# Ledger of designs, part 189: peptides against a protein of PDB entry 6GMG

Target 1, 331 residues: chain A of PDB entry 6GMG
Amino acid sequence: DSDDRVTPPAEPLDRMPDPYRPSYGRAETVVNNYIRKWQQVYSHRDGRKQQMTEEQREWLSYGCVGVTWVNSGQYPTNRLAFASFDEDRFKNELKNGRPRSGETRAEFEGRVAKESFDEEKGFQRAREVASVMNRALENAHDESAYLDNLKKELANGNDALRNEDARSPFYSALRNTPSFKERNGGNHDPSRMKAVIYSKHFWSGQDRSSSADKRKYGDPDAFRPAPGTGLVDMSRDRNIPRSPTSPGEGFVNFDYGWFGAQTEADADKTVWTHGNHYHAPNGSLGAMHVYESKFRNWSEGYSDFDRGAYVITFIPKSWNTAPDKVKQGWP

## One batch from the design tools (peptide; made by RFdiffusion4, then SolubleMPNN)

Design b2_p14_5_s4 (from b2_p14_5, 9 letters changed)
Fold by OpenDDE base, seed 2:
Structure b2_p14_5_s4 (fold): chain B 331 residues (1-331), chain A 14 residues (1-14)
Amino acid sequence: as target 1 above (331 residues)
Amino acid sequence: PSFLDANLPSKRLF
């Protein structure tokens, strides 16, 4: 029940975090302790630590999306999303594969589609694009200069994104970023911004007009990346969870993981920050916990989800919510 | 639905 959500209290700016708890290769802590870590490590604006504001604590209290929200400075729009899908694998498995014992045809197709996504390649594509964007942002003092730089970079790399419409989320993402327009943010200066990445896990079978089987087992055709670009049309993502396959079964609507702008080249060594649920210390769910997971732990996802997308957004360079190096846990 | 409705009533292991 959303009514049980509570905003975590303020933490003193100088309060150090308690040690994180190791859990299945992850580092885990309660949300209040994450706030302490955030204030020590990620809160910096122009090199100065900041206390997490009430507004930011409210955002954070929403759970996994709250972690991305507080670090990106805006609610995730998910418009600039990337994935990788192996069409040949999908077709071959559908043609030559057989349903497992007790598996329906719809379940088989949904599973094969899920397995045809490559999370590592999807992440790599987003990192590649973010790198291109960061080069385009460099020394661009207005949006026109940024767009010109971006087109040039894409042309030099023969990237299919160069063919995207000017109104595409790819080109409009910067101008649609609130912090880009803020005086203390980008102040309409692209060179003050940097590209950052987060990930969303969600369910493909969200179309209410589709078959019940698609809602239960996935829609094999939904949320595939466009060939060449890797762009995923997220317009149909309405945060609808997987439909129950049995009585009493329930699924979560999404999961969000914050990566930011880590420079670690090895995907397996990257750290993803996410939350378990909204903060309900007096409710049945209990206090929100924050996890810092390695990519393998993040990308594994849950049975609740059959899609992963890697999303690019922007933050001011003056923010330290996306440092080059993220240390897992505390100390 | 508003983003405010997009709460994560997730399992503890998330």
Scores: peptide ipSAE 0.047, ipTM 0.775, DockQ to the pose 0.582; fails the geometry check
Fold by OpenDDE base, seed 3:
Structure b2_p14_5_s4 (fold): chain B 331 residues (1-331), chain A 14 residues (1-14)
Amino acid sequence: as target 1 above (331 residues)
Amino acid sequence: PSFLDANLPSKRLF
C-alpha cells in the first residue's frame, strides 16, 4: 500500500557510509546508507557538500524513480528518449522463426520484438546525442545561441535530428528543465548546464483498447525508435504494467536507472544506480534498497518490461550528481 | 503521473 511509504530520516552531513554489500554482481545498500554516500560524493553544489534536504529524501523514498529524481532534480518526464531497433532482424525472425513449444503466436511476436531492441546501441545513441548537446551548450549564453550551435553540430554530422521540429522534445528539452531557469542553477545560461542520461524500463502493451494478447505479451509495434534519429515517442507511456498471463501473477510499472554523465567509454564498465521499491520500513515491502549495477546487470532488465529507453535531461554543471567517474559501492 | 504511480511495488528478486 502506497500509504506505507516513509521519508528516510536525515543523516548527519559528515557521517560516512557503511560498506555496500555484494548482490549478484551489484553493490547494494539500504536507502539511509545511500543518503550517507550521496552526501559525501554527489551532494556538492559549487564544490560545497550539502545535506540531503527533506524534499530530496522524500523524492528518493519513491524507489527506482526516486534515485533518478533526486539526482536529476526533477521527476522524470521521459520526453527525450532514445532506443535502437533492428527492423531487419525483427522481420527475418518473424518470417523464418517459429514459436517455442507452448508459446502462442502473440507471445512469440512480443518476444521477437523485445529481442530486436539493442540496449547497448540505444545507450550509445543517447551518449552520442548528449555529447552533441554538450558541445552546443559550450559558450552558449542564451537559448538562441544553444539552438544555433546544436543545429550546426547536427548539420556537420549529417544527423537526422537536424530535421526535427523546433517544438520537438529534442529542441525544447533545455527550456523545459526547471533547474535551467533557477537562479542558483543555469540562470537561463546554457553554458552552465550539462546533458545527463538515465534509463527507463517499461511495458509496450499499455493500450487498453488493444487486444488482451498485446497487454499480456507486448505490442510489437509500440515504442519503436524513429529511423535515423533513434527518438522514441514516449507519449503513450502511462506507467501501466504488463497484464498477468496467469492467475496471481503481477508486474511492476517501471524501472529507472541513473547514469548521469560518466565518461567511461566502455559501456560494460558504466555504473547504473537504481532502487528496488518505495521505502516502507514498517510495511510488507520493507526498507528501500539502492543498487549500483554495471550496464550488463541494468540492461538485462526484468520480465516485467519489454522496452528500454535512454533519456536525456539536463542538470547544472555546479551539481555533482553526475560526475565523470562513478565508483561502484563503498568504500 | 500521480504520486501513486511513482510508488513502485517492485517485486524484484534482489
Scores: peptide ipSAE 0.045, ipTM 0.782, DockQ to the pose 0.477; fails the geometry check
Fold by OpenDDE base, seed 5:
Structure b2_p14_5_s4 (fold): chain B 331 residues (1-331), chain A 14 residues (1-14)
Amino acid sequence: as target 1 above (331 residues)
Amino acid sequence: PSFLDANLPSKRLF
C-alpha cells in the first residue's frame, strides 16, 4: 500500500546537504537531504551537475527500490542475478544437523538453506562478471563486437557463462537496457556503457502452490544459483513477502541496495545505498530515509528475507550515479 | 509503468 506516497519536492541545485547521522555503522539521512547529496555528487551528466528531475524524485520516493531506480535509470528487472550457494554445507547440515529446541523440521531446513548462501562470494561473482563485461564493452562500438569480446573473455577464463544461450539474460542484458539506446546515453555504442551492480533481498517461499511451511520458513530449493555460472533464475520472484509464522507478524516484500561500480577491493569497505520505505511524510510510515551502509550491514539483511541476489545492469559512462569511490555520509 | 503500487515498503532499519 503506497496510497500515502508523496514525491519529494525539488531541491535547489546548489543546496548543500546537512550532515548525515551515524547509526550502527551506517550513515542515515532524510530523502530530501539525499537529493541534495545526489545533486552534488551523483547527478553529473557529461561532467555537469544536474537537478534531480520530477520523474527521478518520483522514482526515488518508492523507497529502497527507488534508490536503485534513480541511480540505474530504470526499474529493476533483476534478470541478470548472481549468488553463491554451498551445496556441500547444505547437504551435510541437513544430514548431520538437528533442529534447535522448538524449531520445526521445515524451519530447520529453511534456516540451513539460508545459511548455505554466501553473500560475499555472491557479491564477488557479480563483480567478477561485471569486470569481464566492462572489458568487453570498452572497445566495442556495436553489439556484435561486444558479444564477440564477451565470448572471448569468457573463453580465456574458462567461464561456464560461455555456454549460455544467446537469448539468456546474460547476453541480452545490454540490448534490453533503455539507456543503451538513448541518444544522450549509450547511443547504441557499447563502449559508452558500463556494468553496475545492485543487490536484492527477498523471500524464497513465494510459490502459492507450495506448502505453507515453505511460505513460512523458506523453500530450500528455490532461487539457487546454477552450478558454474552462479546465475539465479529470478523469474519466480514476484515480490511476495514471507508468510507470518505467528499472529500479528508481518514481513516486507524486498530490500534493494545500490553498489554501482565501486573499485574498492575490500568488500567490507564498500558502501551500499538503500531506503527504508516509500516517502510518506504525512502518513504512518513517515518520511523516507536513505542509508549508506557498509557491506557487512547490508549483507546481514533481515528475517524478512532468506535470499540475496547480486544483479548486474548497465548505465552510460557519462552518468556519475556509479562512481569509483563512494564516501559514506556527509561531509 | 511498473506495478509499484502493489509493493510493500522495505523494512525500517530503526
Scores: peptide ipSAE 0.043, ipTM 0.785, DockQ to the pose 0.554; fails the geometry check
Fold by OpenDDE base, seed 4:
Formats: structure tokens, C-alpha cells, sequence
Structure b2_p14_5_s4 (fold): chain B 331 residues (1-331), chain A 14 residues (1-14)
């Protein structure tokens, strides 16, 4: 924890947000104002508006991950992650492409690998799986019924996920969700839960035993989705940032974007909520800002990252942190 | 200037 991180103060329950500011196709506000919006729009439990608790404000203060944390109700585990990788494109570009002027072979391969990921297809896969899960949840009153429904749905769709081990993150995700077990959450009733999605951007070259080139320019073979399922093994993601390529260069370790359960069919119209850094109003970084970005703005990412994953988790249906429709900014 | 300056590492729990 950074010594300069501060928990934002409580906001009055009925305090309305100030207008968000447009910023490069995003809607931006300071964290305190996001708390106000959150209380008005997303705070509802069983239809009742709630003040963001001190614990929730503390979670939020951690920056981009804090936005996902407060809305999902748990720190991101990233276990059930999806992506899409075009293997044919990758192979073809490696074979027929060439390094740019001044680009090393390792830099070229890392770039080609990054460009071979399809963020839209990765997101689509996660939405598809979340939809299947939601159908399996709908009338299941115990975990066994949920799992049976899930297997049936997957069989009907001839989905490769049906072949996953029973202990895989795919089948264990619900039982490992704290809010599923909570009395005021799922209360062990799958039909009270819904699947939600967030995204993580991170660096592929995290293996300390690998070459310096992989740490600087990416590991082309790391964090690829499994064929057929789209599942990404996230076990090797240790939140290690990209290594500097020049003196004075530094990279951020990750970015998180919250999508929830929006029903907008057009990916480009979906809204992703994320933060710039931890809240340090008296520090060099300053106050945390929250951004609501369209998918294009989110999926573009930064040079700090060469991987994007779309992660499924669960929240109680009684929570309004993942509404069907999200409005960008305020009002 | 980047929108991201610094995000804290994950908690020890994960």
C-alpha cells in the first residue's frame, strides 16, 4: 500500500453529482463525485439506495481495480478470463511481415502477438459465456442444479467448455464467490445471482526467468486463450509491469474496467468504468479520477499493456452495480 | 499525459 493513499470521505446519501467532463471521448470526474453518482445510480440493494460504506470507499481508493472491486463486491481474482487470439494472423504476419526500421526481432514479435488479439471477439466470447451462465442460473435453486443446467446449455451449443474439469475456474466460479454464500446476497441460491464482466489489461512479459527482451517487448506465447474455449490461464499474472526500454521510462502494472451486465448489443456503445490511479489528494499523483469510456476507448488500452482479458464473476441480482443500461457521465 | 499514472499492486490475498 502506498503511504499517500487516502480513503475518500463519505458523501451525503442524497447529494447529487456534479456534471462529468468530456475527456477524449470519455466522461471524467473526481472520485468523490463518482461516489455521489454511485450512491444515486448503483448503490441500490433490494431497490433501496445506500450510502457507500467506509470499506467500499477504501476499496474504491485503490484506483482502477477499486472501481471493479466496489462494484463486484470482491477483489478481482481474474480466474475466469477470456480472450480471442488469431493464430493464423499471428503466423502469417511473422512469416510475411518484417520488423520496422529500428525495431528488434523481439519487439516485432511482441507487437505482432499484441496485434493478433481481438478485443471485440474476446469481449463477445465473455458475453456469450455470461449469457449461458445466466440461463443456467435462472431457475437453479442449488449449485447442483446450476451445474446441471450449465452442462446442458453447453452441450446444446456444442461448446468446448463442457469438457472443462469440474474444479476448473469455469465450474467453480460461482461457489467461490463470497456474495453467493452471503445471507443478504445469493444465500446459496444460484437464481439470486447473475454473471457480470470486467476487463483487465496487463503485460505478458512477466516471467523473471525469461529473456530481458520478453520483459521489455512482450512474450508472444504468454496468456493466449485456449482453442475452442477462449479461456486464458491467468495463474502467471503477478501484476508485474513492463520493463523499461529506456532510462527513466516506467509502466503501470495493470488497468481494470468495469462493464457489469449491460444488455447493449453493440459493443461499441457499451460503457466501461475505470480509475486512473489510487487516491492521493495530498500526494504527487493527486486525487483519483474515474472515467466512463466507450468500448473503443477502453479496448485501445495503453503501451503499458499487451494483453486484455475479459473476466466473468457473479453478483447478487439485488445489487444495482451492474444494471442493464449504463449512462455515460452525468447527467 | 497518460490517464494511468500508477495503480497499486494487488492485495496479498490475490
Amino acid sequence: as target 1 above (331 residues)
Amino acid sequence: PSFLDANLPSKRLF
Scores: peptide ipSAE 0.033, ipTM 0.749, DockQ to the pose 0.108

Design b2_p14_6_s1 (from b2_p14_6, 7 letters changed)
Fold by OpenDDE base, seed 5:
Structure b2_p14_6_s1 (fold): chain B 331 residues (1-331), chain A 14 residues (1-14)
Amino acid sequence: as target 1 above (331 residues)
Amino acid sequence: SKEDAEANRSVAYQ
């Protein structure tokens, strides 16, 4: 019940975090302790630590999306999303594979589609694009210069994104970022911004007009990346969870993981920050916990989800919410 | 509610 959500109290700026708890390759802590860590490590604006504001604490209280929200400075729009899908594998498995014992045809097709996504390649594509964007941003002092730089970079790399429409999420993402326009943010100067990445896990079978089987077992054709670009049309993602396959079964609507702008080349060593649910210390769900997971732990996902997207947005370079290196846990 | 749509439900990470 959303009525159980509570905004975590303020933490003193100088309060140090308690140690995180290791759990299945993750580091885990309660949300208030994450606020303490955030203030020590991620809160910096122009090199100065900041207390997490009431507004930021309220955003954070929404759970996994709250972690991405507080660190990106805006509610996730998910418009600039990337994935990798092996179409040949999918077609081959559908043609030559067979349902497992007790598996329905729809369940088989949904599973094969899920397994045809490559989370690592999707992540790498997003990192590649973010790198191109960052190069385009670096010396651009207006949006026109940024767009010109971006087109040149894409042309040099023979990237299919060069053919995207000027109104596409790819080219419009910067101008649609509130912090880009803020005086204390980008102040309309692209060179003051950097590209950052987060990930969303969600269910493919969200179309209410589709078959019940697609809602239960996935829509094999939904949320596939466009060939060449890797762009995923997220317009049909309405945060609708998987439909129950048995009585009493329930699924989560989404999961969000914050990566930011880590420079670690080995995907398996990257750290993803996420929350388990909205903060309800007096409710049935309990207090929100924050996890710092390695890529393997993050990308594994849950049966609740059959899609993973890697999304690019922008933050001011003056923010420290997306440092080059993220340390898992505390100390 | 709108808040329910914008907040994730319980995910078992433990």
Scores: peptide ipSAE 0.043, ipTM 0.759, DockQ to the pose 0.380
Fold by OpenDDE base, seed 3:
Structure b2_p14_6_s1 (fold): chain B 331 residues (1-331), chain A 14 residues (1-14)
Amino acid sequence: as target 1 above (331 residues)
Amino acid sequence: SKEDAEANRSVAYQ
């Protein structure tokens, strides 16, 4: 029960982390040890280490979403999400493919849809857009200048995002970022902000008015990216888990992975930070663990999810929660 | 929101 959630205790600022443990190609540690690493590596504000506050520790305690929350400075809104979907592959597989032995038509269609998403291309699209945004942020000292720069950059690249409505999450994302408005954050100065990326895994079949088959096996038409832009309408994502296909089966509602602003060009070498569950050291779930996974381990996901989205948000450049290089594990 | 976070559980990794 969520009632078993506990806020991890404070760690001394100068306490060094214990070594991380290998876990199926990931680096794993208990949440308190991640706090120690975070304070040493990611806590910096204006170049100064900070102890993780009680509020930040509380955010972190919520599990996978907590890792993204503490590093982004806000609860994920998922408004600016990107993915890549191969429509031709989907159509061809539906036409020429056949259900596996024991697979229903709905299972087949859901699986084919899931397999038609390309996580690497989705991630690449988000990185491309983040780069455009970062160029637009540079030397922009008000939102108007940022938006003008953004439109120019998009026009130069012939990017379909240039056609988005002014009220689109794409253009409103910066102004809707709390840290942008904070005096010690952006202070309404776009040039003090940078674009960062996290990922969400979730279930497509969330519409309660849809067929039971869609809720069990996925909705092949749900959460597809718009052609040209790659934007995913996340408005229908209500954190509803996959419906059980058999008695006693249960699925989790979502997973979040933090990437930040790593400059590593090889997607396979990028590090994704995520948590297993909310911190319940005295409960059935136990203590929260934090994982630092390579892209392959992250993007593989779980059977709980048939969608992956790569989301852009913003943090102040003075924060070190999204450094250019992330080292997996400790030391 | 924080309320949404309280209602939601993340995946359990083994």
Scores: peptide ipSAE 0.050, ipTM 0.774, DockQ to the pose 0.654; fails the geometry check
Fold by OpenDDE base, seed 1:
Order: structure tokens, then sequence, then C-alpha cells
Structure b2_p14_6_s1 (fold): chain B 331 residues (1-331), chain A 14 residues (1-14)
């Protein structure tokens, strides 16, 4: 699968990036040049610039997921995911709409389901929840204090998340974050952590026991957010790509985009960082490229995917991988 | 864990 993956070489700490290349509203560069930018902008621990370690360069080499991995400090678990789905639109379109010319009924239903998700509302829900979590983290010096603060914040906002079980990924996400437990990370102090966001695009029709139509055209009922909370059960996501609809057709397993903790209120102005594939400079895929895209470019997705989720995790406040402001490209 | 990590195959951005 990725047997020809190579870890990018180290870059000198003082090496400045080459200019990024603009492409269709994105800023693009080769992975080695992203490492240079990362060291100048995102590498800081307690305000001190750091060289990207061999371990971090290895994580990064995994492609789009590698960008999220190196910046979040862990391989994505996707346990705390949010989306927005318009049930009324879905029902009305199924009732009153018709398949396009050459479109099967299953293809029509899959497309209507995909189009019934609102990426912007899903993103805003994740940002709302992250803000609540960040307030709960403030001045909480143990997990019990954090959880108490979180419940109070949710009650004050009349948020349906207040009814989640104590074992829910929502309440367990912090204690399950490795960097929270690290001595040089959170050191078990919630007030040293902050909530961050990334996004995953994936295929709904992953059940191999389902109909071929669902695998080819999507499962209209899969990976919908729970009403009120917006939580998506990601347990059935096993990185299975869409099934081919014609001979020779192939689809990608997933796409990940890193947002972090940008404070830009306008969703359209937010920057999402992602990669095209694992780094294989001597293989058929070639060198990995890193893209910095505006929300519009990110949220458009591809025909490979019919679901988008916005996931919350945590990083130490001492890390600069999720700054308040992200500038697209270089310089 | 690192052992369970899956790589991104290929996304062609336009």
Amino acid sequence: as target 1 above (331 residues)
Amino acid sequence: SKEDAEANRSVAYQ
C-alpha cells in the first residue's frame, strides 16, 4: 500500500521556505518546503522554535493524514466528530425530485443525501463546541474540575451535549489525549490544553455486507449527525473507499484537513492545511505536496467522498501548531 | 498508534 513511503530529510532550523505556488485558490508546495515553513511558524514549544524531529517527519510522510498527525501530535482517532444534516431538505428532495438522465435511483438517493449535508454549519458546530470546551479548560487544574465546568457551560447554553453519557467521547476526549498526560504537555492539567479542529472527508458506503448500490453510490442513512448534539458516530469508518461504478475507476481512502484553532470568524477566510498523498519521491506517486486551502476549496471535496466530519481534539497551549491566525502560503 | 496508521493513497488536487 505505502511500501515506497520515504521519510523526508531534516531541514536546517534557519532555512527559510521557498515561495509557495498558487493553484486554483490554494497555495501549494513540496513537503520539504512545508517542513521549512513549519519550523519557522508552527514548531514553537514554549515560544522556542524547534527543528521537526525524525518522528514528526515520518508522521508527516503519511500524506494528508500526516499533516493532521504532526500538528495534533497523534494519529487521528476521529472519536469526537460533528456534522450538520438537513432532514427536511433530504425528505423533500426524495419525494419531489427525480433522478437525472442516466442516474439510477440509488445514485439519486446517495447524491441527495450528500447534498443534504451543510459543511459550513457542521464546521460552525465544531467551533461552538470547541469554544465551550476551551472555557471549561480555563482554570481547571484537574479532570474533575474540567468536567464540572463543561457540564455547567452546557447547562447554561441549554446544549443537548449535557445529556451525553460520562463515557461518551465528548467527555472522555481530554483524558484520552496522549499530550494531556505528557510531563512536557498538559501534565494532567486541563488549563494547559486547548481544543483544536480538523476535518475528514470519507465514503458513507463502507459496509461490505450492504448492497452493491450503497457501496457504489453511498448509504443515505450512514454517518448522519445525532439531532441536537451534531455528533457523528465514526465507529463504522474503516477507511474503505467508494466502490468503482465503471471498469478502471478507483477512489481514494480519505482526505484530512488541519484547521487548528483559528479565530477568524468568517468561515470562508479560514485556512485548511492538507497533503495529496504519502511521500514517495522515488515511487509512482512522487513527492508529497502540501496545500493550504480556503474553506471553500476544502469543503468542496471530491466525488470520492460523500461525508465530511469536523473533529475536535486537544493540544498543549505551549505548542504553536494551532495559532489564532494562519497565513496562506509563503511569504 | 503508529503501528495502526494508514497512509493517504492519492488525492489529485486541481
Scores: peptide ipSAE 0.145, ipTM 0.801, DockQ to the pose 0.488; fails the geometry check
Fold by OpenDDE base, seed 2:
Structure b2_p14_6_s1 (fold): chain B 331 residues (1-331), chain A 14 residues (1-14)
Amino acid sequence: as target 1 above (331 residues)
Amino acid sequence: SKEDAEANRSVAYQ
């Protein structure tokens, strides 16, 4: 019950974190200890450490989405999302494969669709686009200059994104970022901003007008990336969880993982920061925990979800919530 | 509730 959600208390600015607990290739800690780490490592504005504000602690208390929220500075809109889908694999498996013992046709099709998404290629596409955007941001002192730079970069790479409408999420993402317009943020200067990445795991079968089978086992046609661009239309994602397939079964609505702007070229060595649930220290769920996972641990996901999207947004370069290097755990 | 939709429930990472 969300009524049990509590805002974590303030932590002194100079309080050092306790050691994280290693678990299955990830580092884990309670939310209060993450706040301590965040203040030491990620809180810097213009090079100065900041105490996490009450507002930021409130955002963080929402769980996995709260980790992305506090680090990106806004609630995730998920508009500029990328994925990779192997259509040939999907068609081949549907044609030549068969349902497992006890698996329905709908369950088989949903599983095959899920397995036809490539998380690593989806992440790589988002990183490629973020790199193009970062080059376009550099030395662009107004939005017009930024957009012109983007078009030039895309043309040079023969990227299908060059054909997107001027009002598409791709071209409108910067202007729709609150921190871009803030005086202490971008101050309408693109060169003060940088592209960052987070990921969302969610359920494909969210259409209530569709069959019950799609809601239980996934919609094989939903949330596929557009050919050439890799863009995913996220407009139909309403945070609706998977429908139960048996009595008493329940699924979570979403998961969010924060990557930021790490420069590590090996995807498997990148660190993803995420939370398990909203903070309910006096409730049945208990205190929120924060995890720093390697890409393999993050991208594996859960049976609750059959889609992964890699989303680009922007933060001011003066923020340290997206450093080039993220260290897993503490110390 | 709206809050339930905006907060993630229980994800087990063990």
Scores: peptide ipSAE 0.041, ipTM 0.761, DockQ to the pose 0.387

